# Ledger of designs, part 184: peptides against a protein of PDB entry 3ESW

Target 1, 322 residues: chain A of PDB entry 3ESW
Amino acid sequence: NNIDFDSIAKMLLIKYKDFILSKFKKAAPVENIRFQNLVHTNQFAQGVLGQSQHLCTVYDNPSWHSIVLETLDLDLIYKNVDKEFAKDGHAEGENIYTDYLVKELLRYFKQDFFKWCNKPDCNHCGQNTSENMTPLGSQGPNGEESKFNCGTVEIYKCNRCGNITRFPRYNDPIKLLETRKGRCGEWCNLFTLILKSFGLDVRYVWNREDHVWCEYFSNFLNRWVHVDSCEQSFDQPYIYSINWNKKMSYCIAFGKDGVVDVSKRYILQNELPRDQIKEEDLKFLCQFITKRLRYSLNDDEIYQLACRDEQEQIELIRGKTQ

## One batch from the design tools (peptide; made by RFdiffusion4, then SolubleMPNN)

Design b2_p23_5_s1
Fold by OpenDDE base, seed 4:
Structure b2_p23_5_s1 (fold): chain B 322 residues (1-322), chain A 23 residues (1-23)
Amino acid sequence: as target 1 above (322 residues)
Amino acid sequence: SKRKEELKKIAEELLKKIEELEK
């Protein structure tokens, strides 16, 4: 009996698809109970959930995308992308063009658009006066600052003129298009929105040890790519563990289609104790939130994303990011 | 079709994984 291997393969693929799709059906009552118990009993789980409720959806705002695209020098950006793309001898229409776009956006953002702000310049003395600024502490936002999702305002006194300068820590990325300054939080927040505005699949990566960055899904590389706007870094997930010798415990990626523990991509050495949650519970939590984010997707979309998830999990297990 | 090639790749990867697990 000539085993029709093609027929068997098709049947196996159908069964596999059905099996994958079955995992994304509505959570069983037992899973809901487990989730509720986990979020109520584990502070880290509650934090991950809270972040997911914001970070997974906030950047999917068409109005914001329009404002971003109107604010950026698109002519300069695409001119530079086209230049570098042509220099490397690529033909138009290749998926690699998007990688060049992200690299140029990193360059443009860091060099031309946004500024790092350790201390603000004095509002009275003008540019390059941050050296004269003494921190007085932090306070709540005023009425104007509160309009732009500001939780904290850092207060500085100028040693030269004695005037007070406020550095509001805005969480509104549209306000950041105006202010064009901040630290890792503001950088990552606005840059995530910028990447999203170009129609890219982007995740916000939160590190428990006070850093944040992005990932974008490269169609050319067929994987999630590390992107750090602060560092103008593309596909260098090792920079934290190796170059900075940073100690880390958790890196969690938040995107429209899921929440993923990406710690294995970034924590290559100097791993801190992962004692905030059981590994099985974290895995469950991320999967549960991911399922919820995908409830409105069709079977084909769910299947495609599940295939991406599987590939990513393989990548993370094998440590073969490069 | 592009889908058939993708499915073939997935099947090949799954087979490789099975072979690795059987080792």
Scores: peptide ipSAE 0.000, ipTM 0.354, DockQ to the pose 0.106
Fold by OpenDDE base, seed 3:
Structure b2_p23_5_s1 (fold): chain B 322 residues (1-322), chain A 23 residues (1-23)
Amino acid sequence: as target 1 above (322 residues)
Amino acid sequence: SKRKEELKKIAEELLKKIEELEK
């Protein structure tokens, strides 16, 4: 009796699909109780939840995408992408084109569009005067600054002219299209929106040790790819732990389809104590939030995302991405 | 552990098979 391996494989796939879909059904009362108790009793869990409520949805704004695309030099960007794509002998329609696009967006953003601001220039003395600026501290936003989701304003005094310069820390990425300056927070915020505006699948990665970056899902590589706009870095998750010798405890990725602990991708050495939450509770929290984000998706979408998640978890366990 | 490596290998093979079946 020739074992119809194809029939068995199909049957197993159906059963597997059903099993996966069963995990994404509405949360049981016990899970809801566990979730509520966790976010009420654990400050780190509450922080992750709070971030997810913003970061998972804020960038899915078609109006913002239009404003971004109208602001960027798309002709220059696509000209450069096409040039590099053609040099490497790729044909039109290959999924690898998107990787070239992201690499060019990294170049364009860092070299042509956005500026690092350690200290602002003096508003009175003009350009290249940041070396003369002394920090006086931070204060709340004024009435104008408050219009652009500003949580804090850094205050600087010019050592030459004595005038005060304000550096508002805007969280409105549309305002950042105008100001075109900031630190890792502003860079990552606007760059995340830029990538989203091109229809890409993007996550915002928060590191507890005061850094932030992106991940982009490459259809060509079939995995999440590290993207840091500040460093013009593509697929270099090791730069923090190895190159910077940075000590880290948590890296959490926030996307429209889920929240994922990606610490294993980035924390390769010098791991700090993970003492803010139990590992089992963090895993539960991320899964629970992810499940909620997917409640409106159809069975096929849920299954595809679950397969992608499983692939990522396997990757993170194997450490093969280096 | 040897068991973890074996499970990893099985998972990789299953994923490859899934990818082949989705094509």
Scores: peptide ipSAE 0.000, ipTM 0.304, DockQ to the pose 0.064; fails the geometry check
Fold by OpenDDE base, seed 5:
Structure b2_p23_5_s1 (fold): chain B 322 residues (1-322), chain A 23 residues (1-23)
Amino acid sequence: as target 1 above (322 residues)
Amino acid sequence: SKRKEELKKIAEELLKKIEELEK
């Protein structure tokens, strides 16, 4: 029997597509019950859900994108990107250009735009006075600070002049365009918005052990790429486990199209106990939230994203992140 | 040809995987 391999291949692709699409149909009643029970009984699951409700959608704001693009020195950025792109002379020009853009944005953000703030400078004594600042604790925001999604304000006293300086921890990324300072939270928050403003596919990665960073989907590399604005790091997922010798338990990525456990990309050694949730329940939770985020997408979009998800899962299993 | 047998084997394996995923 002359097996028509082309016909078989077409049939297999159709069946595979139909199977994938079936997973994104409306959740069965049993799945809804499981989800509701999980988020009501497991604190970690509730936390992941709460973060997804914010992080998956907050950066998809066209008005914010416009403000970002108006605030950045685009002429400088594109000049530098064009310069680096021209050196490499690659025929693969259009897709690799975005990688150069992200690398320049990392440089620009760290070197020219944003500042690390362990302690604020004294409001009275001026610049480079943070060494004289003693922490007094934290308090709630005042009426002005509350306008900018401020959860906490760190209070410092100047040892030199005795004045109090407030360091509000703003979660409004537009306010961060003005203040231009913070720690890993503020850095990652604003940098995520910046990348989104260039039309890039970006995820916010939350680590349980008090760090946050981004992932960017590179069309050139055809994968999710580690991006840390604090470290000016591109495609170095190993820096936490290997270079910092950081112990970690969970890394969860939040994007407009899904929530993904990316722990395997970053936790290469010194893994802490994963005891906050059952592995099966975490997998279910991420898939369920992802399904909800994709509910309005068409079949072709769902299929393309599912293919991308499968490739990422294969990558995470094989350890071929580099 | 060896290639035809290999392609057949791949197709059979893929079909099995799809059937397993549909269960």
Scores: peptide ipSAE 0.006, ipTM 0.367, DockQ to the pose 0.620
Fold by OpenDDE base, seed 2:
Structure b2_p23_5_s1 (fold): chain B 322 residues (1-322), chain A 23 residues (1-23)
Amino acid sequence: as target 1 above (322 residues)
Amino acid sequence: SKRKEELKKIAEELLKKIEELEK
């Protein structure tokens, strides 16, 4: 009996697809109960849920994408991308071109567009006066600042002129296109929107130990790539653990299609206790939120994303992050 | 961790299945 291996393979593929799709069906009542209990009893879980409700969807705004593209010097960006692409002589153009684009966006953003702000300049004394600024504390936004999703305003006094300067911590990325300054939060927020505006698959990575960065899905590398706008860093997930010797406990990636614990990519040494949630509960939480984010997708989209997820999990297990 | 080993086994089994399906 000639075993029709092709027919068996097709049947196995169908069964596998059906199995994968079954995981993304509507949550069972027991899963909903578990989820509700978890987010009501565990503060870390509640925080992850709250972040997912914002970060997974906020950047999928076509009007914001248009504003971003109108604000950036696209001619300069594409000129530089084309120049770097031409130097490397790669014939297989389209997939690797996106990596060059992201690298140029990192350069452009850090060098030409956005500014790091430890302390603001004095509004009265002008540029390069931040050295004269003394922090007085933080307060809530005023009526104008509140229009731009501002939760906190840092207050500074100028040691030279005595005037007060406000540094509002805006969460509206469109306002950040105007202000063009901030710390890691503002940098990552706006840069995530910038990458999304170019039609890229992007995740916002939250680290519990007060840092944030991006990941972008490289079609050329066929994986999620570390991207840090503050550091102008591409594919250097080791910089925090190794170069900074940073101690970390959790890194959670938030994207339109899912929430993923990416701690294994970034926490290479000096791991802090993971005591905020049980590992099984965190896994369940991320899977449950991911499932909800995919409820409107068709079977083919769900299957493709599931294949991507499995490849990422394999990568994270093998430790073959270059 | 025991979970890493389980995930590794699942990944290895999936890879074997993929490789077998690509043959």
Scores: peptide ipSAE 0.000, ipTM 0.317, DockQ to the pose 0.055; fails the geometry check

Design b2_p23_5_s2
Fold by OpenDDE base, seed 4:
Structure b2_p23_5_s2 (fold): chain B 322 residues (1-322), chain A 23 residues (1-23)
Amino acid sequence: as target 1 above (322 residues)
Amino acid sequence: DERKKKLEEIVKELKKKIEELEK
């Protein structure tokens, strides 16, 4: 009996697709109860949920994408992308072009567009006066600053002229297109929006130990790629654990299609205790939120994303990012 | 559950083989 392996493979693939789709059906009452209990009893879970409610959807704003594209020097960006792409002997239309685009956006953002701000320049004395600035503390936003989703304003006094300079910590990425300065939070916030504005699949990665970065899904590499705008870093997930010798406990990625614990990608050494939540509960939480984010997707979209998720989980287990 | 795991493994292996054959 010639086992029709093709027929068996097709049947297995159909059954597998059905099985995958069954996981993304509406949550069972027991799952809802577990979720509610978890977010009510575990502060870390509540924090992850709260972040997901913002970070998973905030960047999917077409009006913001238009403003970004109107603000960036697209001619310069594409000129540089085309130049580097041609230099490496690639043909137009290859999936690798998007990797070159992200690399140029990293360059452009860090070198030409955005500024790191440890301390602001004095508003009176002008540029390169940050050295003369003494922190006085932080306060709430004023009426103008409050228009741009500002939670905190750092206050500085100029040692030279005595004037006060305000450094509002804006969470509105459109305001950041104007201010063009910040720390890791502002950098990652605006850069996430920039990448999204080019139609890319992007996740915001939150690290519990006070850092944030992006992941971009490379169609060429067929995986999530580490992207840090502050570091002008592409595909260097090891920089925190190895280069910085940073101790970390949790890295959580937030995207439109899911929430994923990506700690295994970035925490290569010096792991801090993961004591904020049970591993099973964190896994459940991320899966539950991911399931919720996919409720409106069709079966093919769900299946494609589930295949992507599976490949990522295999990657994270195998440590194959090298 | 064990049968599902075995089926998942077989499907993973088959998907890999298909992807290798489509390259």
Scores: peptide ipSAE 0.008, ipTM 0.488, DockQ to the pose 0.059
Fold by OpenDDE base, seed 2:
Structure b2_p23_5_s2 (fold): chain B 322 residues (1-322), chain A 23 residues (1-23)
Amino acid sequence: as target 1 above (322 residues)
Amino acid sequence: DERKKKLEEIVKELKKKIEELEK
């Protein structure tokens, strides 16, 4: 009996696909109970859930994408991308063009569009007066600031004129297109929206130790790529652990299609205790949220995403950072 | 580690076969 290896391979592939798809079916009652208990008893789990409810969906707004594209100098951006692609990209095929686009968006955002704001300029004294600003503390938003999803306003007094300047920490990325200034939170928030506006697969990475950045899925590299708008950094996941010597415990990526613990990509040394949640519970939590995010997807979409997830997990285990 | 390597090889071979079947 000639073993039809092709028939066996096809049957195995079907069974494997069915097995993968079965993992994304409706959660069993026991999993729902476990999830509810975890979220109600573990503050870190509550935080991850709360962030997922916002970060996984907020950037999937076509109206916002249009506003972003209308606000950016697309002619300049594409001119620069085309210029860089013409130098080296033709040999690598069309898929590398998106990597050049992300690199140009990093350049454009940092150099031409957005500003770092450690301290605001004095509203009375004008530009380049931040050195004269003394922090008085933080307060809640006023009625106008509250319109733009503002949780906190930093208050500064000018040492020169004595006037008060408010620095509202806006979470509305459309307001950030107007203000064009902030810290890592504002930078990452708006830059995540910008990348999404170009139709890219993007994740927002939250680090427990007060930093945030992006990942984008490169079709050319066939993996998630580190992207930090503050640093104009592309594919440099080591910068925090190695270059900054930063101590970190958790890095969690939030995207439309899932929540992933990406700590292994970024925490290369100086790991802080991971004591906020049990590792098995964090894994369960991320998987459970990911399942919920994928409930509306078809079987082919679920399967493709599951294949990406598996590849990423293999990458994270192998430590094949360059 | 050896089982993991074997599984990785099988997955790699299956992926290659899938890519060949999708062509």
Scores: peptide ipSAE 0.011, ipTM 0.443, DockQ to the pose 0.068
Fold by OpenDDE base, seed 3:
Structure b2_p23_5_s2 (fold): chain B 322 residues (1-322), chain A 23 residues (1-23)
Amino acid sequence: as target 1 above (322 residues)
Amino acid sequence: DERKKKLEEIVKELKKKIEELEK
């Protein structure tokens, strides 16, 4: 009597699917009360919620995607992607093409498109004058700067000519397509939008210790891949903890389909105290926000995302990239 | 027969765990 293992596996998968679906459809009243209490009483939880309300949805703007694609040199990008993809003889299948695309976008963005700005150049003296700039502090945006979601403007005085130069910290990624300069915040913001404009699954990763980067879901690797536009880095989650010897406490990933604590991927050593929230409460918070983000999805989408989430959790526990 | 029994036990345990997770 050949045990139909395939039939048993199918039956187990159906039951598991039904279980997952029941877990996502039932918002228990008790969970809502716990969530409200947590967000009202814990400042870190309130911060995570506030970030999720912005970062999980802001990049899903078709109008912005069109503007991005019209601004980038797509001919150059795809020419370079095709060239690198052709070297590997297509042996790895079509899904690897997207990994080559992300690697080229990292190259293009850092080398050809965007600039790092520690200090602005003097508006009067011209290019390569940033060394002559002294910070005077920060102030609120003026009427023109306020049109582009500017929270703060850094003020600099030129030691050579004495003129004031303003460096507005724009949060509008469309304005960043024009200015083409910034620090890690501006880099990650615009690069996240760029990746989203190619139809990719992307998360914005916030680190409490003043850094930000992306994750891209590779269909070829079947996992979330670290992507840092500032470093032109692909699949190097260790660079912060190992190469920089950076101390970190929290890394939270924000995407359209969920909020995930990804600290275990990036905090490999020099862990700072995680004292901002109880671990159980953070886990609950991320799961609760994730459930809310998925309320409009169909049963198949919910199931596929839940399988992906489980695989990620296994990866994060094992500390081994599969 | 022993493998079938073991598999049936695993399926039964998994069903029970799923039912416990559904309560």
Scores: peptide ipSAE 0.008, ipTM 0.403, DockQ to the pose 0.317
Fold by OpenDDE base, seed 1:
Structure b2_p23_5_s2 (fold): chain B 322 residues (1-322), chain A 23 residues (1-23)
Amino acid sequence: as target 1 above (322 residues)
Amino acid sequence: DERKKKLEEIVKELKKKIEELEK
């Protein structure tokens, strides 16, 4: 009796798929109640939800993608990518080209395009005058600044000429294409949009301890890859915990297809107390938001994403991010 | 079909193991 192993395998796969899909069905009333109670009673949960409502969807704007691609020096970028790919990439296949692209975008963004701004230059004295600037504090945006999703404006006085210079903290990434300066927030915001504009799978990673970065899903490496535009860093998740000796409690990744606690990838030592929410509630929250983000997807898309999620969870548990 | 029943049991056990790994 030839055991039709192929038929058995197919049936197992169908049953497994059905099981996975059942987890992504519309939430039961009890889950909705748990979610509502959690976001109303826990400030951290409310913050994660609020961030997800913005970060998971804002970068999926085709008009913004066009503006980005029109603004960047694509000829320079692709010339550099092609040059690096021609050395080693052909042997590894076409999927490695995207890794070279992301590495070049990191270089281009930091070296050629965007600037770090600890203090602004004096608007009156001109370039390289930031050393003369004294912070006076922060205020709300004026009518013009408010047009570009500005929450805060830092105010500086020039010690040389006495004039006031405003440094608006713009959250509109299209305005950042014009201003081309900022700190980690502006860097990560615009760089996330840039990566998305190339059609890449990208997540925005929020760290509770005042840093932000990206993750890119590498088809070559078949995993999420750490990407920090400020550091020109590719696949170095250890830089914060090990190199900086930074203490951290939470790292949450926000993407169009899900919200994931990625703390285990980045918090390798010096872990701060995770006291903002119960671990079980955070896990539930991220899964619940992820489920909602996937409601419009078909069964095959849901299944493929769920398989990717499972692989990531295995990676995070094993501590084999590298 | 005894094979179908055995397969359903295996799937059920795998589901339980996956659920345990997700805790």
Scores: peptide ipSAE 0.016, ipTM 0.489, DockQ to the pose 0.136; fails the geometry check

